Peptides against a protein of PDB entry 3PBP. Designs and how they scored, part 98

Target 1, 203 residues: chain A of PDB entry 3PBP
Amino acid sequence: LNEKDLNLILNKSLVMYESLDSTTDVIVKRNVIKQLQFVSKLHENWNSRFGKVDIQKEYRLAKVQGPFTINPFPGELYDYTATNIATILIDNGQNEIVCVSFDDGSLILLFKDLEMSMSWDVDNYVYNNSLVLIERVKLQREIKSLITLPEQLGKLYVISDNIIQQVNFMSWASTLSKCINESDLNPLAGLKFESKLEDIATI
Target 2, 203 residues: chain A of PDB entry 3PBP as posed
Amino acid sequence: LNEKDLNLILNKSLVMYESLDSTTDVIVKRNVIKQLQFVSKLHENWNSRFGKVDIQKEYRLAKVQGPFTINPFPGELYDYTATNIATILIDNGQNEIVCVSFDDGSLILLFKDLEMSMSWDVDNYVYNNSLVLIERVKLQREIKSLITLPEQLGKLYVISDNIIQQVNFMSWASTLSKSINESDLNPLAGLKFESKLEDIATI

## One batch from the design tools (peptide; made by RFdiffusion4, then SolubleMPNN)

Design b2_p15_7_s3 (from b2_p15_7, 9 letters changed)
Fold by OpenDDE base, seed 1:
Structure b2_p15_7_s3 (fold): chain B 203 residues (1-203), chain A 15 residues (1-15)
Amino acid sequence: as target 1 above (203 residues)
Amino acid sequence: SNLINAVQNKINSRK
């Protein structure tokens, strides 16, 4: 996920929010609002660190709306601010995990099930999650940065105040990749989504 | 699960 993708998600989330009316399902409305808040916080943090991105305010209400939501949004993180975002490849194809850090020291690992450019007819709104929560990793540290290396599949490097840590999620990501590539969902049943955390270096 | 559904969606999107 890059800045452009984040902006796209933000724009789509805003369009979704604006499309909400009295006929909208309460659960959908709540999820859209939470998603908007999440993405907004993420964007705010992104802008603070990388400079102001001119969000083209021209929300052309395109007839086509993208249901970009994180489901489930971790309620415990609702009051916290997203600090960093990274995308980690899990295979040599197109499968990736999105990671978001929060100011409470948590990481969430997310699965991108749909393309960010995908849009749905507003008149035929299908609630589809574009991001699914897989795992929450509680580091309880101030996360300064997230680093990924393209040659290192399923590995995320987390830089905090005094430590560089590696989050390795290949224990489950290899299975996930296989399920996608082989079109077989069976191995997902009973899969433990627990990443390995290792200290790499003290800073 | 949400993940199973998402994976299915991903699979379908590639078809």
Scores: peptide ipSAE 0.607, ipTM 0.949, DockQ to the pose 0.486
Fold by OpenDDE base, seed 5:
Structure b2_p15_7_s3 (fold): chain B 203 residues (1-203), chain A 15 residues (1-15)
Amino acid sequence: as target 1 above (203 residues)
Amino acid sequence: SNLINAVQNKINSRK
């Protein structure tokens, strides 16, 4: 099993979990949960042992001088290190949210205002990628990995030492998507940017 | 807000 295979199994397990409903047989539900717990534990162990979390690439996102500017950058996170990054689709188009985790257990949800123009001019690498802070979620846990499923819009799975949590931001992301697609900013006025946090499974 | 400006920029970039 390589990391890619493990991620695939984990993703399948998460999809299976989300497919569970009130009509699902109790035995099936238990088996799916047990599988999810097992695979999640393996994934955590893998990341801890082998995870070249290219923290350096992710840390470059958090530095004001890096190719990415976060505006506003949370002052409380200035002394903390970015640990993971993920991109979450919010619609079937091209609208996405960027999530960055920090070693204080925080998640920040970010919006890209401009498409990265890769100007390959080696000498004038103007990294002008602006990211706007939407929400900070404080988990107060060591975040081991971030997982996204392309079929699950506006959902982020956070793996820590002993738990898998789901962050669901479709409460505001659906409105954001609509605003972009319809070219109407009015629905953003008064919108509460608060994601739902749910415990999925204990590891 | 920064977000409103960013969304406007995104909208403008698609036109």
Scores: peptide ipSAE 0.597, ipTM 0.951, DockQ to the pose 0.292
Fold by OpenDDE base, seed 4:
Structure b2_p15_7_s3 (fold): chain B 203 residues (1-203), chain A 15 residues (1-15)
Amino acid sequence: as target 1 above (203 residues)
Amino acid sequence: SNLINAVQNKINSRK
Protein backbone atom coordinates (compact mmCIF):
# COMPACT_ATOMS: atom_id res chain seq x y z
CA LEU B 1 0.00 0.00 0.00
CA ASN B 2 1.32 3.39 -0.93
CA GLU B 3 0.17 6.65 0.63
CA LYS B 4 -2.15 7.35 -2.26
CA ASP B 5 -3.85 4.00 -1.91
CA LEU B 6 -4.20 4.47 1.82
CA ASN B 7 -5.76 7.88 1.32
CA LEU B 8 -8.18 6.39 -1.16
CA ILE B 9 -9.20 3.70 1.30
CA LEU B 10 -9.59 6.29 4.04
CA ASN B 11 -11.74 8.44 1.81
CA LYS B 12 -13.91 5.48 0.89
CA SER B 13 -14.27 4.58 4.54
CA LEU B 14 -15.33 8.12 5.42
CA VAL B 15 -17.86 8.15 2.60
CA MET B 16 -19.26 4.86 3.83
CA TYR B 17 -19.53 6.26 7.34
CA GLU B 18 -21.43 9.32 6.15
CA SER B 19 -23.82 7.08 4.24
CA LEU B 20 -24.97 5.46 7.46
CA ASP B 21 -28.45 6.41 8.57
CA SER B 22 -31.12 5.30 11.00
CA THR B 23 -32.22 2.55 8.62
CA THR B 24 -28.77 0.98 8.37
CA ASP B 25 -28.36 -2.36 10.09
CA VAL B 26 -26.53 -2.17 13.41
CA ILE B 27 -23.99 -4.76 12.31
CA VAL B 28 -23.24 -2.83 9.15
CA LYS B 29 -22.80 0.37 11.15
CA ARG B 30 -20.42 -1.33 13.52
CA ASN B 31 -18.37 -2.81 10.71
CA VAL B 32 -18.08 0.49 8.89
CA ILE B 33 -17.00 2.25 12.07
CA LYS B 34 -14.41 -0.43 12.80
CA GLN B 35 -13.07 -0.18 9.29
CA LEU B 36 -12.85 3.59 9.58
CA GLN B 37 -10.99 3.30 12.86
CA PHE B 38 -8.55 0.80 11.42
CA VAL B 39 -7.82 2.77 8.27
CA SER B 40 -7.45 5.98 10.23
CA LYS B 41 -4.92 4.35 12.49
CA LEU B 42 -3.01 3.11 9.47
CA HIS B 43 -3.07 6.57 7.99
CA GLU B 44 -1.68 8.06 11.16
CA ASN B 45 1.08 5.49 11.26
CA TRP B 46 1.88 6.11 7.65
CA ASN B 47 2.17 9.83 8.16
CA SER B 48 4.45 9.32 11.12
CA ARG B 49 6.68 6.76 9.40
CA PHE B 50 7.15 8.23 6.00
CA GLY B 51 7.42 11.79 7.19
CA LYS B 52 5.05 13.84 5.11
CA VAL B 53 6.82 16.73 3.52
CA ASP B 54 7.31 18.83 6.59
CA ILE B 55 4.60 21.37 5.98
CA GLN B 56 6.15 23.06 8.93
CA LYS B 57 9.32 23.61 6.98
CA GLU B 58 7.37 24.80 4.02
CA TYR B 59 5.31 27.07 6.21
CA ARG B 60 8.40 28.44 7.84
CA LEU B 61 9.85 29.00 4.45
CA ALA B 62 6.61 30.53 3.30
CA LYS B 63 6.48 32.71 6.38
CA VAL B 64 10.04 33.83 5.83
CA GLN B 65 9.32 34.48 2.18
CA GLY B 66 6.04 36.18 3.06
CA PRO B 67 3.95 34.75 0.25
CA PHE B 68 0.87 34.45 2.45
CA THR B 69 -0.93 37.23 4.23
CA ILE B 70 -3.70 36.31 6.61
CA ASN B 71 -5.77 39.28 7.68
CA PRO B 72 -6.49 39.52 10.48
CA PHE B 73 -4.00 37.01 11.81
CA PRO B 74 -4.72 35.89 15.36
CA GLY B 75 -1.95 37.25 17.53
CA GLU B 76 -1.92 34.09 19.60
CA LEU B 77 -0.82 32.05 16.59
CA TYR B 78 2.23 34.12 15.72
CA ASP B 79 4.36 31.83 17.85
CA TYR B 80 2.89 28.64 16.43
CA THR B 81 3.70 26.73 13.28
CA ALA B 82 1.32 25.62 10.58
CA THR B 83 1.22 21.83 10.37
CA ASN B 84 -1.35 21.01 7.68
CA ILE B 85 -3.31 22.68 4.94
CA ALA B 86 -6.46 21.67 3.13
CA THR B 87 -8.83 23.13 0.58
CA ILE B 88 -12.51 22.36 1.02
CA LEU B 89 -15.07 22.85 -1.71
CA ILE B 90 -18.25 24.60 -0.60
CA ASP B 91 -20.14 24.19 -3.87
CA ASN B 92 -19.91 22.45 -7.21
CA GLY B 93 -18.24 25.50 -8.67
CA GLN B 94 -14.91 27.04 -7.80
CA ASN B 95 -15.72 28.35 -4.36
CA GLU B 96 -13.55 26.94 -1.62
CA ILE B 97 -12.38 27.45 1.93
CA VAL B 98 -8.74 27.08 2.89
CA CYS B 99 -7.99 25.46 6.22
CA VAL B 100 -4.67 25.69 8.01
CA SER B 101 -3.86 23.74 11.15
CA PHE B 102 -1.35 24.80 13.77
CA ASP B 103 0.72 22.94 16.32
CA ASP B 104 -1.39 24.40 19.14
CA GLY B 105 -4.32 22.37 17.84
CA SER B 106 -6.07 25.28 16.15
CA LEU B 107 -7.73 25.29 12.77
CA ILE B 108 -8.07 28.49 10.83
CA LEU B 109 -10.72 28.71 8.15
CA LEU B 110 -9.77 31.18 5.47
CA PHE B 111 -11.29 32.78 2.42
CA LYS B 112 -9.09 33.53 -0.56
CA ASP B 113 -9.86 36.79 -2.29
CA LEU B 114 -7.60 36.08 -5.26
CA GLU B 115 -8.08 33.41 -7.92
CA MET B 116 -4.49 32.29 -7.79
CA SER B 117 -4.40 28.65 -6.81
CA MET B 118 -2.29 27.91 -3.79
CA SER B 119 0.47 25.62 -4.83
CA TRP B 120 2.21 24.15 -1.83
CA ASP B 121 4.76 22.64 -4.08
CA VAL B 122 8.09 24.09 -3.04
CA ASP B 123 8.81 24.62 -6.69
CA ASN B 124 5.59 26.50 -7.33
CA TYR B 125 5.09 29.05 -4.60
CA VAL B 126 2.23 31.36 -5.30
CA TYR B 127 3.34 34.70 -4.01
CA ASN B 128 1.03 37.39 -2.62
CA ASN B 129 -1.87 35.24 -1.54
CA SER B 130 -4.27 37.27 0.53
CA LEU B 131 -6.36 35.21 2.90
CA VAL B 132 -9.15 36.47 5.12
CA LEU B 133 -9.77 34.86 8.48
CA ILE B 134 -13.30 33.54 8.83
CA GLU B 135 -13.13 31.34 11.90
CA ARG B 136 -10.70 29.81 14.36
CA VAL B 137 -11.58 26.38 15.71
CA LYS B 138 -9.62 25.29 18.77
CA LEU B 139 -9.32 21.51 18.92
CA GLN B 140 -6.52 21.36 21.49
CA ARG B 141 -5.14 18.23 19.83
CA GLU B 142 -2.09 17.33 17.85
CA ILE B 143 -3.39 17.34 14.31
CA LYS B 144 -1.87 14.56 12.21
CA SER B 145 -3.85 14.95 9.03
CA LEU B 146 -6.58 16.91 7.31
CA ILE B 147 -8.84 14.98 4.96
CA THR B 148 -11.37 16.38 2.52
CA LEU B 149 -13.80 14.49 0.36
CA PRO B 150 -14.87 16.04 -2.93
CA GLU B 151 -18.34 14.55 -2.52
CA GLN B 152 -18.79 16.17 0.89
CA LEU B 153 -19.10 19.91 0.58
CA GLY B 154 -18.04 22.08 3.48
CA LYS B 155 -16.73 19.16 5.54
CA LEU B 156 -13.24 18.68 6.89
CA TYR B 157 -12.02 15.57 8.69
CA VAL B 158 -9.34 16.10 11.29
CA ILE B 159 -7.25 13.12 12.33
CA SER B 160 -5.45 13.25 15.65
CA ASP B 161 -3.75 10.52 17.66
CA ASN B 162 -6.91 9.19 19.22
CA ILE B 163 -9.87 10.58 17.32
CA ILE B 164 -11.32 11.57 14.00
CA GLN B 165 -13.37 14.74 14.11
CA GLN B 166 -15.56 16.33 11.48
CA VAL B 167 -15.66 20.08 11.05
CA ASN B 168 -18.82 21.10 9.21
CA PHE B 169 -19.06 24.72 8.16
CA MET B 170 -21.96 24.51 5.72
CA SER B 171 -24.03 26.52 8.21
CA TRP B 172 -22.29 29.62 6.90
CA ALA B 173 -20.56 28.35 3.76
CA SER B 174 -23.85 27.78 1.96
CA THR B 175 -24.66 31.45 2.43
CA LEU B 176 -21.18 32.46 1.37
CA SER B 177 -21.47 30.34 -1.77
CA LYS B 178 -24.82 31.90 -2.56
CA CYS B 179 -23.44 35.41 -2.11
CA ILE B 180 -20.61 34.74 -4.54
CA ASN B 181 -22.71 32.96 -7.12
CA GLU B 182 -25.52 35.50 -7.06
CA SER B 183 -23.23 38.53 -6.68
CA ASP B 184 -25.20 39.64 -3.61
CA LEU B 185 -23.43 40.47 -0.35
CA ASN B 186 -26.57 41.22 1.67
CA PRO B 187 -26.95 37.71 3.13
CA LEU B 188 -23.51 38.02 4.76
CA ALA B 189 -24.84 40.67 7.10
CA GLY B 190 -25.42 39.12 10.49
CA LEU B 191 -24.16 35.70 9.41
CA LYS B 192 -22.72 33.68 12.27
CA PHE B 193 -19.45 32.02 11.35
CA GLU B 194 -19.53 29.06 13.70
CA SER B 195 -18.69 25.58 12.45
CA LYS B 196 -20.01 22.37 13.94
CA LEU B 197 -17.52 19.99 15.46
CA GLU B 198 -18.43 16.32 15.79
CA ASP B 199 -16.51 13.28 16.98
CA ILE B 200 -16.69 10.63 14.28
CA ALA B 201 -14.57 7.78 15.60
CA THR B 202 -11.94 6.96 18.16
CA ILE B 203 -8.63 5.56 16.93
CA SER A 1 -15.40 43.84 6.95
CA ASN A 2 -12.37 42.18 5.43
CA LEU A 3 -14.52 39.22 4.44
CA ILE A 4 -17.09 41.37 2.68
CA ASN A 5 -14.33 43.07 0.75
CA ALA A 6 -12.76 39.75 -0.18
CA VAL A 7 -16.09 38.37 -1.37
CA GLN A 8 -16.67 41.49 -3.41
CA ASN A 9 -13.23 41.06 -4.95
CA LYS A 10 -14.07 37.46 -5.80
CA ILE A 11 -17.32 38.53 -7.41
CA ASN A 12 -15.55 41.21 -9.40
CA SER A 13 -12.91 38.78 -10.61
CA ARG A 14 -15.59 36.63 -12.24
CA LYS A 15 -17.18 39.43 -14.14
Scores: peptide ipSAE 0.595, ipTM 0.951, DockQ to the pose 0.290
Fold by OpenDDE base, seed 3:
Structure b2_p15_7_s3 (fold): chain B 203 residues (1-203), chain A 15 residues (1-15)
Amino acid sequence: as target 1 above (203 residues)
Amino acid sequence: SNLINAVQNKINSRK
């Protein structure tokens, strides 16, 4: 197994994942996610010596639904529609970042300052959340899917027509996590909220 | 900043 072969397997796994929707059988979803997680771990191990974090968490796929409040909301996005939503773990202490994609190809990264209250229905869910804007990432692509892996903290995979990109925000999220856990806000002063974009695979 | 306030709120919600 070489890097090229691994990338091919990853691509296939990610494409399979992209095919999942809210109507997909729960067992099928779980299996595909587990496969993607496994392959992604292999890929990460190949490319980086970063330590393995094993976090087991249940993820659900749902359509973007309100209500939620974003403060401040980027004025440029008023004319655009949210297309995807994802929640990304940044530590083992249940600190999370929310990501919302828009049809202009933008991603916004948001901080949850309150615990999310959510009710689930078979086809729909209702939640109330207050969110603070951290960063806007302009991809200028049609975003088809947002993928998160429980074992990969502070990483979001964005699937578009011809590419899978990783958004890595651990550069600032690690500091944010520390601030929350230690109840010290000082490290937030002067922190740059700039995520790293990396091309993972071409489709 | 809004973020600082939100983080403080999060911290307070855990006490």
Scores: peptide ipSAE 0.604, ipTM 0.949, DockQ to the pose 0.336

Design b2_p15_7_s4 (from b2_p15_7, 8 letters changed)
Fold by OpenDDE base, seed 2:
Structure b2_p15_7_s4 (fold): chain B 203 residues (1-203), chain A 15 residues (1-15)
Amino acid sequence: as target 1 above (203 residues)
Amino acid sequence: SNILEAVGNKIKSLK
């Protein structure tokens, strides 16, 4: 994690926070607040070590809202609770992956198989959200926040108490994007849906 | 679109 990335994360978190209102879903509010709190703390720690980071307010929001149906739902997660939701762009169009974290430390990566917009507002609930399970990543830690950077395709930052990890799924997402954009399913044959996990920074 | 559904179904079939 570098200063530039931290600044982007902060900016995005602030924009998300500022978008909250009385009509915002409770789950969304909780997730955004948690993200902002953690990132703010990280920023404070960073400034103490490396100096002041300037925050500029100019970044896009990725919105995910339940309820949604996951197919198939991992049976192992029936006893656990979802904690965070994020969307990650996989190309310069509008194709994206949805990620949901659980309190067992699992991440599930999901594909939206219907063209429906997700909103943060309860007034715009889409009850026909359909998601296909692509991959489960087991981190075995408490996930505090999910962070995405709009300029970093197919990358998800997972923040826990003491570490930021990057999940990079471009190994398969690039192929997925191509399949969608070209309307050709053939490249999916034999594709391994295995993301790369890397430690980025200790907090 | 139909392509998203097709892709989704393909992913499911591969698992």
Scores: peptide ipSAE 0.598, ipTM 0.941, DockQ to the pose 0.099; fails the geometry check
Fold by OpenDDE base, seed 3:
Structure b2_p15_7_s4 (fold): chain B 203 residues (1-203), chain A 15 residues (1-15)
Amino acid sequence: as target 1 above (203 residues)
Amino acid sequence: SNILEAVGNKIKSLK
């Protein structure tokens, strides 16, 4: 994690926090708050060691009200509770993946198969309750926050304990995006829905 | 859209 990355994460976290209102899903609220708490602490630590980090830009938000219907739902997760939710853009055409974390340390990556993805201003909200399971990623750790950067397509940052990890799913999301945009399902045949997990930083 | 539903169904079929 470098200064630039920290700035981006901090900026996103602050913008997300400011967007919270009475209509925001409980999981989303908790996620944003936890993210802000963590990033604030990280920023404080960074400033103490390397000097002040400035917020550089603002981002447009995409809001989902929550995962109401997931098909199929992994049976192993029936006994666990969702802890965080995030949406990740996979192209510039507003296609996105929904991610939900659970208290067993699992991440599920979900596809919205009913409602078209869109970007929102702070005062604009949309929900989709129809979600298709793409992948389950087992981290086997307590997930504190999910962070997304709108300029980084198909990338999710997971904060747990003392580590920040990146989940990169562009290996399959690029194909998925193409299939949607071109209305061609053929490239999905044989596609492996396996994301890449990488350690970004120890904190 | 119909394409989203079709994509969703295809994903399900691959599991």
Scores: peptide ipSAE 0.596, ipTM 0.939, DockQ to the pose 0.100
Fold by OpenDDE base, seed 1:
Structure b2_p15_7_s4 (fold): chain B 203 residues (1-203), chain A 15 residues (1-15)
Amino acid sequence: as target 1 above (203 residues)
Amino acid sequence: SNILEAVGNKIKSLK
């Protein structure tokens, strides 16, 4: 990550957060908050390494959740910069996947292997500083935006260049959800963490 | 919390 790109992501996340109101769907609110949390953790990590980047005072609660780790971090992405972040529900409960895009056209799908945190709820302020790499999806495109729809579990829409693509990871996420909910790891054995990529439309 | 960690560890072991 470079400072400029981090700031861009942060600004976008903040704008999204500010757009939330009483009429906003609960799932949308959650996703936006989780994105902001993630970005804030990135910011905290950045600050620790390279110095401070300015954030509005109102968003400090999200910032204090960092630092966080991705395990393992793909070595191939060390030279690339994160461009977008999204959180996708995989069931009707609390199970979510975090997605981060990079300027090489890669997506990483991440699992939070600690309890969910809510930085904007002081009463439920829990640090979640651990992410597990599930999958790297190489799109080889300039990713402009990530879109999620609350009613579509395990689906991510990627806008790049002149194409909208759908990443569907329910092939493995359904099993993952089941394992979590039932506290049974057996179904994970032999599971292929390979998402389906489909072109949806040209732009 | 325990199940999430266990799941995470399992995922790592499968990679």
Scores: peptide ipSAE 0.596, ipTM 0.939, DockQ to the pose 0.111
Fold by OpenDDE base, seed 4:
Structure b2_p15_7_s4 (fold): chain B 203 residues (1-203), chain A 15 residues (1-15)
Amino acid sequence: as target 1 above (203 residues)
Amino acid sequence: SNILEAVGNKIKSLK
């Protein structure tokens, strides 16, 4: 299995999921969900530049020396646990958004403003990553999985208990990409960092 | 990259 094959399977799985409706057999729905979850996890592992990150451990290390420094960190999320992480391409280059889900049903969209560096946490190697908070999306659902498709720029699929939702942030990510690529910050002025949320299918 | 840092700072300033 290579990345291309995985993406194809993921895409097919999403299409299959989107075809689900209220008349779809419960077993079929469940199987599709399980497949999406499984493929999504594989995809995340494949595309995640963070490798095998124990998200729970990483976010508990909200200290300046933690592997992930989010600035500003939303204070409301201090009491919650990160559940999933995904990276979403915003162009055909190197620019991406990092998304982290929490057990309160929140998503945070993050910008990586520094290159990853390795640091030591006592006896363990820790990856230090600087992240800038762009947006918090409150879904108020238990997030089971995050799905991204490389061919779908600026789109994140969120699987919860009974629904798959698309988060589309190309409204601002296109501008962000342009700013990075052109080394011009002017277009960021007045930009609204507000993603579009759409229900894809009910489970 | 210097541009990434600059972009990050700009985003922070807009919040």
Scores: peptide ipSAE 0.597, ipTM 0.943, DockQ to the pose 0.110

Design b2_p15_8_s1 (from b2_p15_8, 11 letters changed)
Fold by OpenDDE base, seed 1:
Structure b2_p15_8_s1 (fold): chain B 203 residues (1-203), chain A 15 residues (1-15)
Amino acid sequence: as target 1 above (203 residues)
Amino acid sequence: MLKTKQQIGQFLLNR
């Protein structure tokens, strides 16, 4: 994200908050408030701590349109701030995982269960960009950056102060991709959503 | 595809 993109998300989150009325579902209200708090914290910290985060080109093509809801949002992360975001391809199609890092050294891996509708109509609140929590990976490190390589499916590189670590989630993401592509959920039964963490290099 | 993604999302929420 650049400051402009973050301001756009903040403004959209504010407009969404302002559109909350007495008829709005309590869960929707809570999600909007949490999102606004999240984006506001991101915005406050963006000016103070984050140099140019090179968002990879793939994220520039995803016009971040509309509110994102993370369900469930890990309760332990409410007091922490998101630091980085990445999108990781899991196949040669359009299937991807979203990763968000936090200042506690956590990574959350997220599934887009709804396609982002570009709702340009402020009035048509119909499509929340739903993100479902797959896994939380606790690195217990300050995460400086997230790197993905387009040729490396289901792999995320995490850069901290002194180490590069690889998060490899192909153990479950290959099955997830297959389930999407074949429209069969049976292979998800008993699947462990546990990513492999490996040290790649010392910095 | 869309329905499958929604079903996967629901599976992930209910686990």
Scores: peptide ipSAE 0.622, ipTM 0.949, DockQ to the pose 0.586
Fold by OpenDDE base, seed 2:
Structure b2_p15_8_s1 (fold): chain B 203 residues (1-203), chain A 15 residues (1-15)
Amino acid sequence: as target 1 above (203 residues)
Amino acid sequence: MLKTKQQIGQFLLNR
């Protein structure tokens, strides 16, 4: 099992968990939960073995080249280190939110207000990728991993030593997606950028 | 699309 295989199994286990309803057989439900718990624990132990996620490398993998600037950077986070990054799709048009976790247990949700010019336009080489702060979620946990499922728009799974939590930001991200796609900012007026946090499973 | 994203960024900064 490599990290990619483990992530695939974890993603499948999360999808299976989200498919559980009140009609699901209790044995099936229990087995899916146990599988999710086991795979999540393996994933945490795996991430701990590979050391600090070099956010710079993950940013390179996310196709975002260059240094990132977070604006405003939360003053409380100056003394803390970023630990994980994830990119979460908010629609089928490839609009996305960037999430960064910190060692204080904070999660920041970020908007990319600049499109990455493909590196072919030498003249538009934006050395700094602009990220705008949308929301800070304080989990008060050591965040071991961030997981996203491509089929689950505006959902982030946060894995900590003892729990899997879902951060659901579709309450505002659906409006944000609409604003981008329709080129209309009017729906942003009075919008609350408050994500929902839900406990999914204990590890 | 680029202009809209920039405008959204500015909105988020000014809120």
Scores: peptide ipSAE 0.625, ipTM 0.949, DockQ to the pose 0.390
Fold by OpenDDE base, seed 3:
Structure b2_p15_8_s1 (fold): chain B 203 residues (1-203), chain A 15 residues (1-15)
Amino acid sequence: as target 1 above (203 residues)
Amino acid sequence: MLKTKQQIGQFLLNR
């Protein structure tokens, strides 16, 4: 995310929050509040921590255009705050996984099951960016940063205070990519959505 | 592609 994209998501999350009324479904209301809390804290952390790190212009993090619903949202994460977001390519065909970190040291890996129509039409605001939970990885560390390398498909680098860890999800993401590209879900049968965690370096 | 992604989403929800 760049600051502009974060501000856009924040503004969208605020507009959604302001649209909540007494008739709004409790689940929708909860999801909007959580998204707002996530983006707000991400924004605060961005302004406080990244005001000093020239994050090189090159990370076109895909415009995560909210609102997003995460389903199922892990109940254990209800009281925790999302701290970082990254998008990781799993193939050259623009299939991607969304990763969100939390202040409990959890990572969630998310699948975008709905394509965001870039509707430039304000009136055709598709309110439902669905994110489906694939996996939760518990690091039990303060996650400072998420790094992705465009040449490294299905790999996420997690920076904590004392360690850099790699999350490698190509064990399942290669199959997922194939299923998307071939329009065949059969290879998902019996697939384990378990990522490999590896320590890369001590800091 | 869109339908496949939706079906994958449903698969992931039902597992």
Scores: peptide ipSAE 0.622, ipTM 0.948, DockQ to the pose 0.581
Fold by OpenDDE base, seed 5:
Structure b2_p15_8_s1 (fold): chain B 203 residues (1-203), chain A 15 residues (1-15)
Amino acid sequence: as target 1 above (203 residues)
Amino acid sequence: MLKTKQQIGQFLLNR
């Protein structure tokens, strides 16, 4: 990240904040406000040549709405705790990837193969939300937070103690989006589900 | 669309 990139992220976070209205869900409002606060602190510390980004451990317990079944669940992660969740848009439509981080420094990228039926029927809480494992990325770092930018399709920002890293999965997510939208799976044949990891900034 | 997502899920499981 250069100062220009950080200013762009700040401006995007401000635009998101300004888009909040009375109809916006309270959880969405809180998430946008927390993103703006975070990016603002990053911006303040970037101008200070030595600012320790005291990323206050506000554990974003994103409540996963309902029981999610991850298939296959990586056996190595049974002994570890999920720390963060994020949803990343892969197109300008409704196609998204779910990311979960673990306390071992792993990220899992997940595909939602079932639409959540909003069954408002309290009695039939068989919310089996199916999530299919796409990729596991091992960062070998304590993951403090996951950040997404709505205008940056197929990109996830991972914040650790000393670094911000970008996970870019557009190498496969563009093909996946096309397959969904065109109802054609042929382009998935031989596709590598390998994300690019890049160091964006040292903190 | 729904059927396609399910088919993609099955593809991802079988790879």
Scores: peptide ipSAE 0.620, ipTM 0.949, DockQ to the pose 0.428

Design b2_p15_8_s2 (from b2_p15_8, 11 letters changed)
Fold by OpenDDE base, seed 3:
Structure b2_p15_8_s2 (fold): chain B 203 residues (1-203), chain A 15 residues (1-15)
Amino acid sequence: as target 1 above (203 residues)
Amino acid sequence: MLKTKEQIGKFLLER
């Protein structure tokens, strides 16, 4: 993710936010607002910490306490641009997956393993937004947008030029949600982190 | 909850 990528994601998130009206579902509004807040905070922290610095590839491997860290970042995606971001609820609580799309047609599914402790203490801004790579899905399409429906847990809609595809990750996200809520990791043993792809409609 | 998420993150990194 470079500054241009972040600006693109921010602009897309703003356009999505501006599309919200009084008729928009409250949960959709809340999700778009949360996404916009996340991306805006990401952008503010990027601007404040890195300035106009072309973050050369080498500094990305260092413990760059950036506004976010993706671990591991797929090496194949270093030369590609992030195009969209979405947050997908996996339960009726607060558990969510972050998805980022790239201009190579890849999706990465990410887990927030650290809660943002907003320490309001000015001195210890450890914004350690840790994001852990769960899965990479290769669509090999130009991804125009990512859509989530609040009533559809663990589902992501990917809009490309000629097709809408559903990414369904409830096969593993239901177990992940259970592990979080029950504080038991045993169900993760042998779990396959493989999402299901389905073509929904041709455009 | 926090410890569980951290442990999940560690599991996902080590797999």
Scores: peptide ipSAE 0.624, ipTM 0.943, DockQ to the pose 0.469
Fold by OpenDDE base, seed 1:
Structure b2_p15_8_s2 (fold): chain B 203 residues (1-203), chain A 15 residues (1-15)
Amino acid sequence: as target 1 above (203 residues)
Amino acid sequence: MLKTKEQIGKFLLER
């Protein structure tokens, strides 16, 4: 995610907020407000902490375009600020996990259960990009950055002040990928959505 | 595929 992409998400979240009327469901209003607060806090953190990181062109950060809802949003994270976002491929196809970090040192791993239709139709804001909570990983560290490597499926590198940690979720993501690709949910029964955390290097 | 993702989303919410 670059500043331009974040500004685009912010602008879309603002437009969605402005589209709220008296007929809008209270849950939808609350979700849009929470999203706007989330994106605004991300934007503030981006402007304050991220100097010009030349994100080399090659990282296909799937542009999270449009408003997204996180369900359930962890109540404990409501007062915290999101700091980073990453998208991690789980197979050689189009299946990916979204990760968001918070200033409490939490990571949330999120599933896109709906395809992001870029509804460019201003009038049909109906397509909330749904993100479903898979797992919360508590690092209890200030997360400076999230790194993904295209060659490393289901792996996220978390950079803190003095350590690089790997979050490896292939224990469940391989099964999830298989379920998507084969259109069979049976392997999800009894699956533990527990990622492996490993210290990679001290910095 | 689309229906499967929606069903997975529902599964993840209901667990």
Scores: peptide ipSAE 0.622, ipTM 0.943, DockQ to the pose 0.585
Fold by OpenDDE base, seed 4:
Structure b2_p15_8_s2 (fold): chain B 203 residues (1-203), chain A 15 residues (1-15)
Amino acid sequence: as target 1 above (203 residues)
Amino acid sequence: MLKTKEQIGKFLLER
């Protein structure tokens, strides 16, 4: 991640946020807001680590969000730049996976192991800063955008130059959702965290 | 629920 690329992601996330209107689906709004929050925190972490970027005060969500930690952060990805972020619902409740794309064409699927108090009140938003690596998916493509559809649980659409690909992680996310909701971790034993990749359309 | 997510996080780290 360089500062320029982080700013590009932030700007894209802001443009997406600004495109939200009263007609935008509530789940899409939530996903864009969460993306913006995640990118903003990555930016704050970057600033805390590297001492740079005065982003104009007006888009500073005033609360100092503590650093996001991805653990383990794949050592190979230290040299790469995050390019997109998405949040994918895995059930009709509050359980979700965070996805981050990198400029090497990798996707990382991340679990929020700390509970976020969802307050719709911007002032009371307790940001979870802990993310645990579930899976790395290597697409070997330049990732332009990440899209989620409200009606499609555990599915992420990856747009590259010439193709739309679907990442489907319901093979493990259904079990993960169940474990969270039932407070039983036994079904995680022997679970393979392997997502399915499918080509959906050529562009 | 909070403890469960933390335990899942620990499980994912230790695998």
Scores: peptide ipSAE 0.623, ipTM 0.942, DockQ to the pose 0.466
Fold by OpenDDE base, seed 2:
Structure b2_p15_8_s2 (fold): chain B 203 residues (1-203), chain A 15 residues (1-15)
Amino acid sequence: as target 1 above (203 residues)
Amino acid sequence: MLKTKEQIGKFLLER
């Protein structure tokens, strides 16, 4: 089992969990949850063995190549270190939210307001990828991993030592996606950028 | 699309 295989099993286990409904057999529910717990614990142990996530490598995976600037950067986070990054799709058009975790247990949800293609325009050479702060979610946990499922729009799974939590931001991300795709900002007026946090399983 | 993202970024920054 390599890290990729473990991530695939974890993702499958999360998809199976989300497929559980009131009609699902109790034994099936319990087995899916136990599998998710086991794989998540293995994932944490794997990440701890291979060292701190090289945030620079994960930034390359998130299509955020090079230095980035977060605006505004939360003043409270100046004393803390970024630990993980994830990119979460919010629609089928490849609009995405960037999430960064910190060692204080904060998540920041970020909007990429500049495309990398513009940084090649000689007149608009942006050395830094622009990321705009949407929301800060305070989990008050040591965040071990961030998991995203490409079929689950606007959902982030946060793995800590004792729990898996889901951050669901589709309450605002659906509107944001619509604004981007329709080139109309009017629906943003009065929109609350408040994500839903839900406990999925204990580890 | 690019201008819209920039405008959204500005909106998010100014709120």
Scores: peptide ipSAE 0.627, ipTM 0.943, DockQ to the pose 0.391

